# Peptides against a protein of PDB entry 3ZOQ, part 204

Target 1, 223 residues: chain A of PDB entry 3ZOQ
Amino acid sequence: QLLQDSWWNQLKEEFEKPYYQELREMLKREYAEQTIYPDSRDIFNALHYTSYDDVKVVILGQDPYHGPGQAQGLSFSVKPGVKQPPSLKNIFLELQQDIGCSIPNHGSLVSWAKQGVLLLNTVLTVRRGQANSHKGKGWERLTDRIIDVLSERERPVIFILWGRHAQMKKERIDTSKHFIIESTHPSPFSARNGFFGSRPFSRANAYLEKMGEAPIDWCIKDL

## One batch from the design tools (peptide; made by RFdiffusion4, then SolubleMPNN)

Design b2_p30_5_s3 (from b2_p30_5, 20 letters changed)
Fold by OpenDDE base, seed 1:
Structure b2_p30_5_s3 (fold): chain B 223 residues (1-223), chain A 30 residues (1-30)
Amino acid sequence: as target 1 above (223 residues)
Amino acid sequence: DEEERRRREEEEERKRKEEEEREEALNSIR
């Protein structure tokens, strides 16, 4: 699948830059020599499901899940039939407490992506069993540009920044124009320190309503 | 007219080139 025209127009200059060509050549070797996640066709799924113009909310992750069949190119999301990772379970617990949604029987966040929730990891690939193995290889420069072009957009965006790594991107966001929702990370190690009770879903919808936009239906139906 | 035909051909060539660049950037990671 090709990148949507709206994103291509924003990002085409990045794809011509040497850093991205080097990243691409690295990824070709990695996919040939090792098991890399997500599938190469799924790397840009966040941009495929949510056009540049349709972005209402951004949720930043670090890098993809590194287990078999888990990653699907969306931050925090797992393919149907995959056990929900601990952070995702906590996301659904907060969703239930915030707005009363039932805990879904799967971990796919595709329904959010289709509504304008950009589920972006800062690093878009990982080696099997090796968290952050593709850190510092060029993805961060591309994903920084994604944040930059969204920050430059006239229509406001809501950025949900869970934990320190995501919050470090706040310096790239025009906070005079865009809305930031910050808390601790949904990880079991940090969730009790401010993620639980942060109510990011209702807060995001409250901002959307103030902007005259349709709210996100955050409730995920069972499959 | 010939000018409209030329503009159309230039636009089609531009679109084709953009598609090739997009395919090269994204699909060649396989």
Scores: peptide ipSAE 0.177, ipTM 0.653, DockQ to the pose 0.010
Fold by OpenDDE base, seed 5:
Structure b2_p30_5_s3 (fold): chain B 223 residues (1-223), chain A 30 residues (1-30)
Amino acid sequence: as target 1 above (223 residues)
Amino acid sequence: DEEERRRREEEEERKRKEEEEREEALNSIR
């Protein structure tokens, strides 16, 4: 699948840079020699589902789930039929408490992506069973550029920054133009320290309404 | 017009090269 024109216009120069060429060559070797997640066709799913112009909300993750069949190129999201990871369960618990949505029978966040929620990991690939195995290989430079071009956009964006790793990206965001929603991470280790009760979904929709934009339907239908 | 034909061919070649670059950037990983 080709990158959408709106993203290509923003990112084409990155793909020509040596760091991305080196990253690509590394990834070719990794996919040939090891089990890498997500599938190579799914790496850029966040950009495929949500065009540059359609981005309303950004939710930053760290890296993909490293278990079989889990990752689908969207932060926190898992393929249908996959058991919901602990952080995702907590996201759905907060969603229920915030806006009254039922907990879905699956973990796919594709419906959010299709509405303009960019579900971006800072690192877009991982080795099977090896969390952060592709950290510092070049993805962070590309995903920093994605944040930068969104920050440069005139139409405001809402950034949802869960935990310290995502919050470190705040320095790249023009807070005079864009909105930030911060809390602790949805992980079981941190969720009770501020993620629960943070109401990111209703707060995001309140900003969208203030901007004259359609709110996100955060409620996920069962499959 | 031969000049119009040449301009169209050059534009089509440019579009093909850009599409190849897009495809290579995202899809040449595996």
Scores: peptide ipSAE 0.271, ipTM 0.729, DockQ to the pose 0.010
Fold by OpenDDE base, seed 3:
Structure b2_p30_5_s3 (fold): chain B 223 residues (1-223), chain A 30 residues (1-30)
Amino acid sequence: as target 1 above (223 residues)
Amino acid sequence: DEEERRRREEEEERKRKEEEEREEALNSIR
């Protein structure tokens, strides 16, 4: 599916570069020979749901969920009817404690994406059952460029950086224009070390209000 | 009138080429 004009204008030069052509050829082989997630039509869903100009908040993930039916091209999000992964459960627990939202009966974050929350993984594909299998294949260069063009944007963005992997991208963000919310990762292994009580949702909305922008409705309705 | 027509044709050709490049870049993963 074609990217919106706003993203195309920002990223078109990347798609012409040799690294991206090599990535595409690799992905063609991978999708033909193996089970790859997400569906090839869903790879760029984060950019499809949230235009370049409409980005208010960025939430960085590492790579897609590698289980069947889980990944939908949005970081931390799972398709409706899929059991919520442990990290996502912790995200909803923090959401409840932060701003009082009920825990939804599904794990789809599409409602956030439609409001201007860019749910971006740094690597956009994965082999079934093989976490980080597409690491270092070219996605990181493209997604770094996505961060760069957002950092260059005049209208401020809020970056939510959970854990060390996401926080390594901080050096690419112009903190004179943009806001950063950092904590430990929502994973069960790290959530109690600073993610819980970090209140990223209310803090993000406080920045949006200060900028004169509409806050995000973070509460997710049941399906 | 001929210059305006030529400019329109050049803009339409540029838009067509840009759409083809966009389609190749994104849809060819399939």
Scores: peptide ipSAE 0.103, ipTM 0.630, DockQ to the pose 0.009; fails the geometry check
Fold by OpenDDE base, seed 4:
Structure b2_p30_5_s3 (fold): chain B 223 residues (1-223), chain A 30 residues (1-30)
Amino acid sequence: as target 1 above (223 residues)
Amino acid sequence: DEEERRRREEEEERKRKEEEEREEALNSIR
């Protein structure tokens, strides 16, 4: 079994479909012939850290970081000891301004994932140095299904949609049940156009409290 | 035709450069 039971029950049919078998065969070749990120064992880390039932918040990314040692299978997150990418630095700046958290000395968002923040990329693999190199290869169909099964869930989810790519997924989300937090992307090229001051962390916690759920501890401890 | 071959090679090189620039631009967004 590839996934934990809660996700397997939702996604098992996808793994038997031809598109996923083709994707799997492509990935086998890619990992054998080229440097692919993340490590093949880390591809589904977002689903490993956050069960289907435990999802409180979803943060959508595009595809993994394509530099050495960066990607760990979580959107925007980097392994400890890795320099924080510009977008992640801006996320922590907004976190500080929003709720007063200190900027951590590392870029790992695993503590969020363990609290029910699904850190999902729409494409789950990338070639070294080649952004979006695995776009249109089948990942989007699987990750669309992940969004769909969360949208179908009775227990509400909060979707944080930074930038146009993530916001395009809004059409798949039942906004009568689920909450949407939208802004520009945390990238240095867009952050000043609406990401800064968007206060996604306090807004997410306000929705969780309204639903009678425990808020997320967004503050990340130093390692 | 050598001229047609040259035009195809130049178009392929242009497309490759546009793809590299797009990748670099996407890399800068992260």
Scores: peptide ipSAE 0.063, ipTM 0.450, DockQ to the pose 0.119

Design b2_p30_5_s4 (from b2_p30_5, 24 letters changed)
Fold by OpenDDE base, seed 2:
Structure b2_p30_5_s4 (fold): chain B 223 residues (1-223), chain A 30 residues (1-30)
Amino acid sequence: as target 1 above (223 residues)
Amino acid sequence: DEEKRREEERRRREEEEERRRREEYLRGIR
């Protein structure tokens, strides 16, 4: 499916730039020669599920999961039937402690995306078994532009920035209009250093309520 | 009439090129 008109209007100029053309040609080769995740049709799923105008919350990830069948074009999310990665398990543990949601029997965050949670990775593709293999290839420039156009939007956005990599994007966010929720990363290596107890879900909903917007139903139903 | 037809043809070409670009860039890498 085509990106919704709202994202096309915001990003069309980027797609004509040399960096993106080079990225696209690189990716054509990568998908032809290697196993790349997510599926080529799923690369922009975050933008497909959440229009520019419907974005309420942004959750930044680094790059897609690099294992078979995991990545579905949404940060931290895995396809149904896939074992929940450690970081995602910790996200659900925090969700349970924050607002009382049960731990779902799957790892799909599509229900968040459909409610206006933009689940954006800064890099949108990866080689099988090779984390960050597509880092520095042009995705970061496009995803920086996504952050920029959201920052320029008059209607406020809530940015959830877990860990240093995501927090580096704070300089691109107009904090006079937008809200930032920061903590350590949900990774087992960092979660105990501030992610647990950070209550990002209730804090996000509190901002939405202050803005007169409907809160996110963060609780995920079993499949 | 000819100028109007040329403008409509340019507009249709621009819309078709934009649609093609949109399809090409947003449907993922084929």
Scores: peptide ipSAE 0.226, ipTM 0.711, DockQ to the pose 0.010
Fold by OpenDDE base, seed 4:
Structure b2_p30_5_s4 (fold): chain B 223 residues (1-223), chain A 30 residues (1-30)
Amino acid sequence: as target 1 above (223 residues)
Amino acid sequence: DEEKRREEERRRREEEEERRRREEYLRGIR
């Protein structure tokens, strides 16, 4: 199993709280009655691939992709064989301009997750074709706790906050310990207003180097 | 010792509940 005990130790108390039990019961109904993404086994993939102690960088998303076969439990990431969404294409364009990486032939960011990039959505499930359908159901409280426990960690974290939704989480981050990289969202509607040229990848690696940490290999190989 | 048996039973229930919660976290919603 990919999940390190480190996240369980940080979050176990949340799973006992009424809000999470209500969320769980809601999700059981949703998965039984409707098509929900990601697969129920993939909900916590961000935590599975990146342990609490191994988190170097956090990239916040809103909620999973709501199309078939897209969501894999990682923010902005899509399963191999799935067409890259517009925001992800822009992420790869910035990656290319920032550090010279080739555009991959797929949209899976699992290689980042395995290196300590926590690809966290604030809401971890969605109904098919219904963006934000699980907003305000309890996920935000859990994911706020994830941000909180990372903020409380002594070892610094780099938070990449694209767009206003992610940037609203800045209030939960101890900026005396942690680094924040902010820009507009990679969405086609906002990318030209500051995302392009923001160089989040090189900046993140520069912070990691200052901390004595190994940089992230952001370049994604073709499959 | 009935008290020791009750304590052991309580501990087993707590361990089973913790295991169940952990398995749920690890495997997602089932």
Scores: peptide ipSAE 0.213, ipTM 0.700, DockQ to the pose 0.010
Fold by OpenDDE base, seed 3:
Structure b2_p30_5_s4 (fold): chain B 223 residues (1-223), chain A 30 residues (1-30)
Amino acid sequence: as target 1 above (223 residues)
Amino acid sequence: DEEKRREEERRRREEEEERRRREEYLRGIR
């Protein structure tokens, strides 16, 4: 698959900074000594599938799924053949109610990524069975820069911010140029408090149409 | 003539180093 390269020009200065070099050395040790997810080649899949210029929508996650075979470097997404996590099931339920899409038999969101939906976690790695184990190690500084360079872009972006963690990034987004869709998180603990009925998919497409851009085909085909 | 050659050699080395760093990014962390 052809990788998207436009992010290099936006992020090259970050990769030279001491914090990122320290993060990289830490990750080399972690991957050698422990089971880390996703696979080291999949860490930047969100940037590989969606170029800087092709970003239409951003969906922020926290950190990767920490179970075997789940994480594929895209927020909320799981590899084909993996049972859909509870939050992802709720995302598909809202998708069905919002725009009438069928619930897919898999949890891969790669089709969204290929259409310009940046599926970005704020932390890009995790230890097996240990949620947030790589929090505060340097990923947040890089992913904050990703948000910043998108906010600085002239062509508007739609940010979908589910729950408090994602919503803390709102202060980095220039709302004079960009659009924000906020609700509670799709987690079973919060989905009934505002995620269900929030209609983020139709709202995102309405903004895209207003901008004269092609809408996202959010409906996912079975594999 | 020697100064121009040294400047061209420095520029080539800088371009090669930037290319190497870009390739490292695209391959992810190893």
Scores: peptide ipSAE 0.156, ipTM 0.666, DockQ to the pose 0.009
Fold by OpenDDE base, seed 1:
Structure b2_p30_5_s4 (fold): chain B 223 residues (1-223), chain A 30 residues (1-30)
Amino acid sequence: as target 1 above (223 residues)
Amino acid sequence: DEEKRREEERRRREEEEERRRREEYLRGIR
């Protein structure tokens, strides 16, 4: 699915700004000289699958997976056939305990994205084997603007903020209109300190129902 | 008439640039 015009209308001014032009030129060099993830055509997949108007839930990640074939432009998600990373495994464990979903045999969250779950990383690219290698290069300014325009939207959004990095974005969210679900990160290093038992999926659906919105079908079918 | 032509040319250039930027955005970086 191609990017919806609704995102272009919200973000077109950012793409004209010097910081984004510099970011783009940097990325052109990086993709030419090094192995960068995700594929350049997949960088904006979160926005391709979920239009500005269709966003119901936002799940913030940090940056893409830096291993071969993993990243697909969606936070926490991996391409089919790729082994589930530890954080994603914990997400599925919490999903099972929260609402009874079976653990899928793959790690693709595309079905969530198609239902209005914006799976946004704050940094949208990474060098192979080098976590956070594209931190501070301009992505954060664009993704901050994505959060801002969603915060400005009249129709409420649910923000799921796992861990300190994502929670730092709370200052950009109008909590008088929008709903926040916070816990520790699903990482094995933090999941036992509050992520497990946080029940973000049922809580998100409860907010959607209060808004008169269709709930998310969080259960992922096997491939 | 010359001012209208210049304004139409400017508008066409702006529309072409916006279309190009949109197409580049849709295709990603590469």
Scores: peptide ipSAE 0.140, ipTM 0.603, DockQ to the pose 0.010; fails the geometry check

Design b2_p30_6_s1 (from b2_p30_6, 9 letters changed)
Fold by OpenDDE base, seed 5:
Structure b2_p30_6_s1 (fold): chain B 223 residues (1-223), chain A 30 residues (1-30)
Amino acid sequence: as target 1 above (223 residues)
Amino acid sequence: DEREELLRRLYEADQAGDDETVAELVARLE
């Protein structure tokens, strides 16, 4: 896919590397032979909605939703009309308790992305009904590079790392320049062990304000 | 590892929006 100039400048070398070429060929076969999510045009939506220069906050996910019509190329986000998955529901519960937002009647986080919240999965595609089916196929190397180039940016970034999977990326983040908000995952299994009450949204905005940047409007309007 | 398998299934059920299975697996994991 064609990326915005700001991301292209940061990632163009990756696309020329053998691992990505192999990934691309694999994906061509996968999309041709199986049902893959998200739509191929939506794979890089996180980068489309949030340019390299505009990133204020990063929220890391694992891989896309694997059901019909769910994934839209943004971590945790589901297309309008799609039932909110449990983890997403818990995210909205924390949002409500943290800063008083109402629970939206949909699960699209596009409004966050448009404000500079990079909703990045570490793996950007998945086979229908098979979570993590594209793990270890090359996406992680690209998304690691995305984290790296953000870490190298002088303008600070806030990384929200829910759960161990996301927190494994902490070593790639220069904490002398960037801020990290960590908690347990919003999963029903782990949310009550640290996610609830972690107040990541207000904390992120507090950092943004300290940096002299506009805060994120985390509240999501009904459709 | 049974626990690892349960966690894997939990993630899958969560991603699928399968509330019933999520609840079941959470109960088993606790």
Scores: peptide ipSAE 0.553, ipTM 0.931, DockQ to the pose 0.939
Fold by OpenDDE base, seed 2:
Structure b2_p30_6_s1 (fold): chain B 223 residues (1-223), chain A 30 residues (1-30)
Amino acid sequence: as target 1 above (223 residues)
Amino acid sequence: DEREELLRRLYEADQAGDDETVAELVARLE
């Protein structure tokens, strides 16, 4: 897929490396032989909606939803009309308690992405019905580079790291320049152990305001 | 081990939007 200039300038060297070429060939086979999500045109939606320079906040996920019509290339986000998964429901519950937003009647987080929230999964594709099926195939190296180039950016970024998987990326983030908001994962198992009450949305906006930037409108309108 | 397997299944059920399975697995993990 073609990227916007801002991301291309940061990632062009990665696309020339053997690991990415191997990943690309693997994906060609996977998409040809079985059902892969998201749609191939949506793989880089996180980068399409949020340019390198426009990133204000990063929310890391693991891999895309693996059911029909769910994934749209954004971490935690589901297409309109799709039932909200439990973790996403908990995200909206925390959003409501944190800053008073109503629970939306859909699960699309596109409005966040358009405002500078990079909704990045560490793995960007998945086989239908097989969570983590594309783990260790090369995506992690690319997405690590995405984190690295954001960490190297002079303009500060806020990283929201829910759970152990996301928090493993903390070592790649220059905390002298950037801010990290950590808590347990929004999953039903772990949400009560720290996610609920962590108030990541208001905390993120507080950092943005300190930086002289416009806050994120986290509230999502019904469709 | 068993706990890792339960966590794996929990993630899959969560991603699939399977509320019933999620609830069952959470109960077993707690």
Scores: peptide ipSAE 0.573, ipTM 0.936, DockQ to the pose 0.944
Fold by OpenDDE base, seed 4:
Structure b2_p30_6_s1 (fold): chain B 223 residues (1-223), chain A 30 residues (1-30)
Amino acid sequence: as target 1 above (223 residues)
Amino acid sequence: DEREELLRRLYEADQAGDDETVAELVARLE
């Protein structure tokens, strides 16, 4: 896949490696033979909306939504008109309690991405109706590299790590330079055990202010 | 493992926006 931004300089070597070529060949077959999400042109939307240099905050997800019209290449984000999944609803509930934002009438987080919130899934594609179907196929190696190059960046980044899966990436983050906000996952199963009340949005903005950067406008306007 | 299977199904149901299945699985896991 072609990137025409600051990410290319960081990732170009990965795209030349055998694992990625094998991943590409796999994806060619998958997209040709069955329904894969997101749309192939949206796979790298997280990187398209948020350049390497513009990343302020990272929110890690697992893999894309696997239903029709849901995934748009951004972690936790659903296209307008799509029903908000339970975890996303809980994210908005915490947003409301944390900083007073209204619950939006849609689930698109594009406005966050445009402000420097990298909404990155560790796996960037999925088969329709089959969560984690592209796990272990090569995406994790690429997205690990994305985390690595951000960790190596001199300008600090804030990593929001909800749940065990995301928190497993903490070992790749230089905490002497970067900030970590951890809590349980926004899932209905775990949200009441730490996610609610964790106030990740105000905490992220507090770190940004300490770094002399503009805070994120986390509030999402209705469409 | 039953619990791991329930967690897997929960994630899938959550991703799918299947509120009813999510609620059922949460109840079983708690």
Scores: peptide ipSAE 0.570, ipTM 0.935, DockQ to the pose 0.940
Fold by OpenDDE base, seed 3:
Structure b2_p30_6_s1 (fold): chain B 223 residues (1-223), chain A 30 residues (1-30)
Amino acid sequence: as target 1 above (223 residues)
Amino acid sequence: DEREELLRRLYEADQAGDDETVAELVARLE
């Protein structure tokens, strides 16, 4: 997959490593023999929409949606026309309560990505109907490197870490340069235990303002 | 463990947009 120059410069060494070559060969087999999501052209959409230099905020997910037509290569985001999953619904509820945005009639977060919100899953592919089926196959090492190179960047980044899985990456983030917003996961199981009321969107914009950067327009227009 | 299995199933149901299964699993986990 061809990346933007800014990401290529940061990740080119990873693509030459044995683990990634093995991952690539595995993926070739998987896409040939099974239904894999997202579309192979969309695997790196998070990096396509948001260049290394343009990253303002990072939101970490686990792995892509595994139903037909759902995943579009962005964490938590679903293609237009797709039913919003429970966690995404809760994200929009918090968005509404936090900064007053209306709940959009779709679940696409592309508008966030275009503004510098890196919507990164730690695992970037999945078999149809089999959540976490590509866990431990090499993606985590690449996405760890993505976090690392962002942490090494001098220009500050805001990391939004919902739930334990995402928060496990906190140790990779230099908090002397970067900001972390943590809460429980937006899942119906955990949202009422810290996610609701955490106001991650206004807090992120407050940091951006402090840094002298333009805030994110988190409100999503209807399609 | 049983709890870990329930959490795994919950994540899967959430990802699938299966509201009914999510609700059931949340109730069992609480």
Scores: peptide ipSAE 0.546, ipTM 0.928, DockQ to the pose 0.936

